# Ledger of designs, part 102: peptides against a protein of PDB entry 4GMN

Target 1, 375 residues: chain A of PDB entry 4GMN
Amino acid sequence: RYANITLLALVTLASIGTDFQETLVKGNQGSRESPISAADEEWNGFDDADGDAMDVDQKSSSGEDQEEDYEEIDVKEDDEDDDDDSITSEMQADMERVVGADGTDDGDLEDLPTLRELIQTAVPQLIRLSNLPIDSDESLTIQSHALSALNNISWTISCLEFANGENANIHNAWYPTAKKIWRKTILPILEADSADLKLATQVTSLAWAVARVLHGETPTDGNPHRKFISLYHSSKQQAGGNSNSIEEPEDPFQGLGVKCIGVVGSLAHDPAPIEVNREVGVFLVTLLRQSNNVPPAEIVEALNQLFDIYGDEELACDKEVFWKDGFLKHLEEFLPKMRTLTKGIDKRTQPELRTRADEALLNLGRFVQYKKKHA

## One batch from the design tools (peptide; made by RFdiffusion4, then SolubleMPNN)

Design b2_p15_2_s3 (from b2_p15_2, 7 letters changed)
Fold by OpenDDE base, seed 4:
Structure b2_p15_2_s3 (fold): chain B 375 residues (1-375), chain A 15 residues (1-15)
Amino acid sequence: as target 1 above (375 residues)
Amino acid sequence: MFPRRKPSEYPRVLP
C-alpha cells in the first residue's frame, strides 16, 4: 500500500516535470511569435460590384412522405471520466509567470508556488528516496522512479535561460538544490560502480541536466568527468560483445554515449579546472578523429559541447587548451568528414538527426572561421 | 563569444 502510493506520487512528479516543460516550450514559442501586428496589411477591398443575381426559378417536385421511424437509440453517454492528467491551473499560472517575467520583477519564488514546492519540498524527498539501500526489487523500483522524477524536474529547469540575469530567482533557488542532487544522488551512485546500465543511463541523464545549470561550478570531488568518460568507453565495449543489443533508443539522442558527452562537456565549461577542461576537450576531439566508429548523434553533441566550451576567447581554456593543444587543426580536418556524415543521414527516416547534423555542420564551418579571425 | 545557432535543446524528459 505505502509503496504503491509512493510510486504513484513519483510517477505524478515525473509527469509534472514533463508538463511543466511542455508549457515552458509552448510559452517560449508564443513569445517568439510576437503577433506580427496584422495592422499594416491594408486589405485592398476588391471592389467587384456587378454580380447580377440570376433569378433561377426552379420548380416544385412533390416527393412522398415515408416516415421512417428512426428508433431513438438512447446512446448512453458513458461519461468516460477523462482523468485528464491536466496541468493544474496553478502550474500553468506559474509557467506563464516564468515566461512572461520581463527581467524587472526580482519576484521571489514566493510568486511561483508550484515551482517552490517542487524545489523545496519534492526534490529533497526524491533525493532521500534515490539514496535508499537497495535490498529489494521494490527499493530498486523506488530509486528508478525517484531518479526519473529528479531527471524531469532538472531537465525542465535546465531549459530556462539564465544568461544575463534572466530567471535569477529560479537559478538562485535551484543552484543549491542542484549541488545537493549532485553530491547526494549522482556521486554515491557513480561510486557504487554498479554494472546496471539502466541505472547508469538514468544517473547520467540526471547528471547532464544538473551539469547544464552548474557547468564548471559542478563539484569536482572524485573527478566525475573521468567516471563518465570511463562509462562512455565501457558502454561501447559492452555493445560490441553481447549481441543483446541494448535496443538503441529509438531517439539517437537518448543514447548513453550522447548523455556521457553532454555531462563531460558541461563539466568542462569555465570555471572548471584547466586539467578537467583539457581531459574533456581531448576526449571530444578524439571522438571526431574516430568519427567512422561513432554514432552521428554523439558527433553532433561533441561538436556542440566544443563550441560551447571554447566559444569565448577571453577564457583561460582558449589559450591554455584550445590553441595550445591545436584543436583548430582537428576541427578544420573534420569539416569534410562532417559534410559526408551529414549527407549520409536520410532526411526521411531520421529528420531530427539530419536537422541537428546540418546545424552542427553550419556551426563547425562558422566556428573554424571565427577562431581563425580571433587567432 | 561565438554566436552558435543553438539547436532547440530538446529537454530529455524521460517518458
Scores: peptide ipSAE 0.179, ipTM 0.803, DockQ to the pose 0.525
Fold by OpenDDE base, seed 1:
Structure b2_p15_2_s3 (fold): chain B 375 residues (1-375), chain A 15 residues (1-15)
Amino acid sequence: as target 1 above (375 residues)
Amino acid sequence: MFPRRKPSEYPRVLP
């Protein structure tokens, strides 16, 4: 009885986290349609003139109008709009405030009551539930649902812009909670050294969402970047040995390998220790060198992480890692391989993967040129 | 700072 109520509450919290994220993504898509000025690349239309007018003849066969009186069965589509009004009017109002907020309000979450209760009341309980002793299938189920709810909430918050002091109130409220998730939920599960790839995928997804906000301020206790690198390698060894097709997630970007890359990439941002940055940078560059055996989605994520980590020439990691360890050469040598890889992705069967690979290829060419100008 | 063109980040929501 209590377990079922707890499970229902956890599923509801996970759904709320999803619905918030979907609406934030839809709101952000509408604002980013600032018209990229079509640079008028004059597509010089090739004047292929040859006008061979094949006269296909007229034959007029006058077949009779059988007026079959199809009685319009007025199928009342009972639009059971199950308006699963999962998004409360309070949630909508909080979301409109987050999307519309000029990021200048260093205020409390007073104006965001739903988000406040989610961070201050729900998340601390989810952290507790994710740390229950695992002694039954019920406790495993509760842990899994608590991790899913924490994942969805953390991902939603990680989709907010925090650059330039935007959403500073939300950032300030989330930051101590995110560190608590890391220390109390993520680290203990990673230290338990479980062979459970499902649990590893859940905790790695959560770790990525948390690390996307904390970046290099993520607690370095116990060298978590090495644990995720180890998990990446272990996951590849298991996939090669057992023909138990872990159903490759329908989305190539939901794979454990991509998630591991996303976590360690996020952990390597300034102000991460230079040795953490180096170990991650070497790992990511090594994936590019070994690209023949690496899924395209992992290459796309590894490139995106490299651009974000080493995109700023003012950071210590630019001089002490990027230039010192010769990363530019490896990126330049990878550029022709990335062109081949991207062209090998079928646009019809994998449209998203192709789009993200085309963008990563474009950014790689631009990044190499950028770094050559700032050498 | 390098201006990366970021794709719209798809929500990494677990069902």
Scores: peptide ipSAE 0.176, ipTM 0.802, DockQ to the pose 0.501
Fold by OpenDDE base, seed 5:
Structure b2_p15_2_s3 (fold): chain B 375 residues (1-375), chain A 15 residues (1-15)
Amino acid sequence: as target 1 above (375 residues)
Amino acid sequence: MFPRRKPSEYPRVLP
């Protein structure tokens, strides 16, 4: 009885975290419909001259116009107004305030009571539940649901803009809690070295969400970047042996390999130790060198992480790692491979993967040119 | 600083 109530409460907290996130994503998409005036920079086409027009005389076969009478199936919109009362009017007002806050209102967390209670009251209990001794299938189920709720909340918060002092009150409230999730939930699970790929995927998803806010300020205790690199390699070895048991997620970006890359990339940002940055940078560049055996989604994520880590020439990692370890040469040698890889992705079957690969290819060409100018 | 076009970072919420 108590376990079922606890599980229902954990599912409800995970759903609230998802609904909050979907609302934030929809709100941020609506605000971005400010018309980017496409400055039509007239791409002066290269006048490549002489190619002989072979006259292919394709005969006009007169196919008969069969007017197939498409019966207009009057799909009655049954407006089942399922008043999904899942989002309280107070929670909706908090979401609208977080999305609509032009960064001028330094609104105290007093103005965000639902988010405050989520961070201060719910998350500390979820951390406790994720750390219960596993002695039964019931305790394992409670841990899994607590990790799912922590994941959804952490991802939602990681989608807020914190650049330039935006949402500083939310950042300041979340930051100590994020460090507590890392130290109390993530590290103990990573130290247990469990062969459970489901648990590894859940903890890696949570670790990525937390590391997207903490970046290089993520606690380096026990070298967690090496554990995620090891998990990446272990996941590839298991996929090669047992064809039956790991349903690859339908979304190529939800794979454990992509999540491992996202975590270690986020951990390598300034002010991370130069040794951590180097080990991650070498790992990411090695994926590009071995690209023939790496899923396209992992290549896209590895490129994006490399651009974010080494995009600033003022950082110590630019001189001490990027230039010193010769990363530019590897990026230049990868450009033609990335063009081939991107062209090989079918736009009809994998539209998101193709769009993200086209963007990563564009950014790779620009990044190589940028680094050559700032050498 | 290199101006990366950031994709809309789709939040990876597990259902």
Scores: peptide ipSAE 0.176, ipTM 0.803, DockQ to the pose 0.535; fails the geometry check
Fold by OpenDDE base, seed 3:
Structure b2_p15_2_s3 (fold): chain B 375 residues (1-375), chain A 15 residues (1-15)
Amino acid sequence: as target 1 above (375 residues)
Amino acid sequence: MFPRRKPSEYPRVLP
């Protein structure tokens, strides 16, 4: 009984995190619809009238009337009005405030009571549940659900803009909690060196969501970037050997390899130590050099991370890593390979992967030109 | 700064 209620509460918290994310994405799309003036280009429809009347013949076949007495099972559609009121009116009001708020600097969430309770009350309990001793299948299930809820909450918050002091109140409230998730949930699980790839995937997803907010301010204790690089390599070795069908996620972007790249890329942003940046940069550039053996989704993510890490010429990592270690040459040499890779993705079977690869290819060409101009 | 065209980051919510 109590376990089922706890699991239901964890599932509900995970769903709330998802629904909050979907609505934030929808709300942020609505604000970017600058009215593209409907230039009424009257595309004059081509009038070609050719009426060829092909006379396809009537043939009459007489198949017999078996009156199967379909007993009308009066399925009372109980209109369970699934009032999927998953988003409370209070959550919706908090979401509207998040989209509209010029962030006050005080880290107070007095105006965002639902988000405040989520960060201050729910997340500390989820951290506790993720740290339970694993002594039963029930404790493992609770840990998994707690990690899923932390993941969804952390992803939702990571989709907010924090650049230029936007959402500063939410950032300031989340920042200490994100560091707590990192130190109390992520690091202990990574240090336990479990062979459980499911747990590794969950913790890596959570680590990416947290690192998307903390960036180079993520705690460097115990060199977590090296742990995720090691996990990347270990995951590739295991996928080649044992037919334990961890069903490769149907979405190429949900793979553990992509998640590892996303984490280490995020960890390498300024103000990360130059040696952390170098080790990550070398890892990412090495993936491009070895691209024949790397999934296209991982190449797309590695490129996006390289653009974000080295997109600013004023950062110390530009001079000390990008130029010093000759990364421009590797990116330029990769450009023809990226064209071939992107062209090889079928638009019909993998439309999202193709779209993201086309964008990464466009950005790679532009990035090489940008860096050559700012050399 | 490099003006990357960011994809619409569809958040990777785990189902």
Scores: peptide ipSAE 0.182, ipTM 0.803, DockQ to the pose 0.509

Design b2_p15_2_s4 (from b2_p15_2, 7 letters changed)
Fold by OpenDDE base, seed 4:
Structure b2_p15_2_s4 (fold): chain B 375 residues (1-375), chain A 15 residues (1-15)
Amino acid sequence: as target 1 above (375 residues)
Amino acid sequence: MFPRRKPSEYPRVTL
């Protein structure tokens, strides 16, 4: 009984995290579709005046009787109570406030009661549940669902813009909690060195979501970037040996390899230690050099991480890593390979992968030009 | 700072 209620609550928290993401995505699309003010379409009033509607009088015909007694089939409307697991009006109102908050309201999480309870009440319990001793299949199931809920919440929050002081109230509330997830959930699971690839995939997904907000301020204790690099290599070795294909996820961007790249890339952002940045940068550039044996989605993610890490010329990593280790040459040499790779992706079968590869190719060409201009 | 085109979509949350 208590286990089933706990599992239901964990599934519901995971759903709420997803629904919150979908509404944030829709709201952020709606704000980009600022309606082009339909003010300037002068309605040219089409002045079409006079069409005299002719009086066609047609009269006649008489046809007969048959009273077919349609028996009124009393269709009992079974009110199927669609228990639409609907976003509560309070959750929707919180989501609308997060999307509509012009950055002038230093509003505390007092104005976001659902998000406040999610961060302050739910997440601390999820952290506790993710740290239970694994002594049964039930405790493993609880851990998995707690990790899924933490993942969904963390991903949703990581989709908010925090640049230029946007959503600063949410950032400030989330930041200590994100560090707690890292230290209490992610690190202990990574230290346990479990051969469970499902658990490794869940914790890596969560680690990426958390690291997308914390960046180089993610706790570096125990060199977690090396653990994720090792996990990347181990996952590739296992896929090559056992014909038990872990079914490559239908979405190429949900693969453990992509998640590992996303984590280590995020960990390498400023103010990460320059050696952490170097080790990650060398890893990412090495993937580009070995691109013939790397899935296209991992190449796309590795490129995006390289653009984000080395996109600022004022950062210490630009001089001490990017220029010093000759990354520009490797990126320039990769351009023709990326063009070939991108053209090889079928738009019909893999439209998302093709779109993201076309964007990454565009950005790679622009990035090489940018770096040559800022040399 | 390099003005990249932001990706259209972030990684989807896994249910």
Scores: peptide ipSAE 0.184, ipTM 0.793, DockQ to the pose 0.532
Fold by OpenDDE base, seed 1:
Structure b2_p15_2_s4 (fold): chain B 375 residues (1-375), chain A 15 residues (1-15)
Amino acid sequence: as target 1 above (375 residues)
Amino acid sequence: MFPRRKPSEYPRVTL
């Protein structure tokens, strides 16, 4: 009884986290449809004039009007629009405030009551539930659902812009909670050294969402970047042995390998220790060098992480890692391989992967040129 | 700072 109520509450919290994310994504898509000015490409209509009028003959066969009175069975489609309006009017109002917030409010979450309760009331309970002693299948199920709810909430918050002081109130409220998730949920699960790939995938997804906000301020205790690099390698060794059991996720970007790359990439941002940055940078560049045996989605993520980590020439990691360890040469040598890889992705069967690969290829060419100009 | 074109972030939600 209590377990079922707890599970239902965890599923509901996971769904709320999803619905928030979907609406934030839809809102951000609508604002980015600034009309690309239709450049008036005057489509010079090709004047192909040839008018061969085939005379199709009139045969007038007068077949009799059998008025079959089809009684229009007015099937009232009961549009049971189960508008599962899972998005409460309060959630919508909080989301409109977050999307419309001009970044200036150093305020409390007073104006964001739903998000406040989610961060201050729900998340601490989810952290507790994710740390229950595992002694039954029920406790494993509770942990899994608590991790899913924490994942969805953390992903939603990680989709907010925090650059330039935007959403500073949300950032300030989330930051100590994100550190608690890391220290209390993520690290203990990673230290338990479980062979459970499902649990590893859940905790790695959560770790990525958390690390996307904390970046290089993510706690470095116990060298978590090495644990995720080890997990990446271990996952590849297991996939090579048992061809039967890992349903490759329908989305190539939901794979454990991509998630591991996303975590370690996020952990390597300034102000991460230079040694952490170096170990991650070497790992990512090594994936590009070994690209023949690496899934395309992992290459796309590794490139995106490299651009974000080493995109700023003012950071210590640019001089002490990027230039010192010769990363530009490896990126330049990878550029023709990336063109071949991207062209090998079928646009019809894998449209997203192709789009993301085309963008990563474009950015790689631009990044190499940028770094050569700022050498 | 390098201005990459960030892809649209896909929801990485696991239900």
Scores: peptide ipSAE 0.187, ipTM 0.795, DockQ to the pose 0.514
Fold by OpenDDE base, seed 5:
Structure b2_p15_2_s4 (fold): chain B 375 residues (1-375), chain A 15 residues (1-15)
Amino acid sequence: as target 1 above (375 residues)
Amino acid sequence: MFPRRKPSEYPRVTL
């Protein structure tokens, strides 16, 4: 009885976290409909000359068009308006305030009571529940739901902009809690070294969400980047052995490999130790070198992480890692491979993967040019 | 600083 109430509360907290994320995504998409200034840079057509059109006269064989009358099965989509009244008017009002909030420096969430209660009251209980001794299938279920709720809340907060002092109140309230999640939930689970791939995927997703806010200020104690790199390699060894057992997620970007890359990339940002940055940078560049055996989504994520880590020439990692370890050469050598990889993605079956690969290819060309100009 | 277009790096958290 108490367990079912706890599970229902955990599912509700996980739902609230997802609904908030979707609302933030929709809000950020609406603000990006600022007109793409058509810099119609006139693609000056290549004036390439007179190549003789060989008239290949291939005869029309008249195949009889059998008009197969496809009866249009009028599938009445019963719009079951699942009025999932999960978002209270107070939660929606808090979310609208978060999207519009110029950051006040005070870590006070007086104007965001729902978010305050999530961070200050709910998250500390979720951390407690994720750290209970596992002695039953019920305790394992509670841990999984607590990790899911922590994941969704952490992802939602990681979708806020913090770079220019935006949402500073939320950042300041979340930052100590994010460090607490890292130290009390993520590290102990990573140290337990469980063969449970489900648990590993849940903790890696949570670790990525937390590391997207903490970046290089994520606690480096116990070298967690090496644990995620090890987990990446272990996941590949298991996938190669049993063709039947890991349902690859339908979304290529939800794979454990992508999540591991996202975590270690986020951990490698300034002010991370140069040794941590180097180990991550070498890992990411090695994926590009081995790209023939790497899923396209992991290549896209690895490129994006490399652009973010090494996008600033004023950072110590630019001189001490990027230039010193010769990363530019590896990126240049990867350009033709990335073009082939991107062209090999079917736009019809994998439109999101193709779009993200086209963007990563464009950014790779621009990044190589940028680095050559700032050498 | 390299002007990356940040992708809409919302991993859809599938529930």
Scores: peptide ipSAE 0.178, ipTM 0.792, DockQ to the pose 0.511
Fold by OpenDDE base, seed 2:
Structure b2_p15_2_s4 (fold): chain B 375 residues (1-375), chain A 15 residues (1-15)
Amino acid sequence: as target 1 above (375 residues)
Amino acid sequence: MFPRRKPSEYPRVTL
């Protein structure tokens, strides 16, 4: 009885995190849909009025319309109206405020009561549940659901803009909690060195969501970047050996390899220690060099991480790692390979992967030019 | 600073 209530509460918290994310995406799309005004319709193309009405008199062949009485099989589509009204009016109101709020400096979420309760009340309990001793299938299930809920909440918050002091109240409330998730949930699971790839995928997804907000301020204790690099390599070795193909997720970006790249990339941002940055940068550049054996989604993620890590010439990592370790040469040598890789992705079967690869290719060309100009 | 075109950040929610 208590177990089922706990599981239901965890599923509900994971759903709330998802629904909150979808509506943030919808709200951010609505704010970016400043109407591209229909003003580009006035291509008043040429008035070429040449009116030669060729009167092609083609005869009406009266084909007998056999009214085949298709018995309308009244497939009652039970429109299970999945009442997408799962979003509580309070969540929607909090989201509308998050999209519209000029950041107040205080880490007070008085104006965002649902988000406050998620961060202050729910997350500390989820952290506790994720740290239960695993002694039963029930405790493993509780841990998995607690990790899913933490993942969804953390991903949702990581989709907020925090640049230039935007959402500063949310950032200030989340930041200590994110560090607590890292230290109390992520690190202990990574230290347990479990062969469970499902658990490893869950914790790596959560680690990425947390590291997308904390960046180089993510706690470096115990060199977690090396654990994720090791996990990346271990995941590739297992996929090659046993015919139990862990079903590669249908979404190429949900793969453990992509998640590992996303985590270590995020960890390598300023103010990360230069040696952490170097080890991550070398890992990412090595993936590009070995690209023949690397999934396209991992290449796209590795490129995006390299652009974000080394996109600022004022950062110490630009001089001490990017230029010193000769990364530009590797990016230039990779350009023709990236063109081939991107062209090899079918737009029909993998439209997202193709779009993201086309963007990464475009950015790679621009990044190489930018770095050559700022050399 | 390099002006990257950020892809649409697909929400990596794992249900």
Scores: peptide ipSAE 0.187, ipTM 0.797, DockQ to the pose 0.520; fails the geometry check

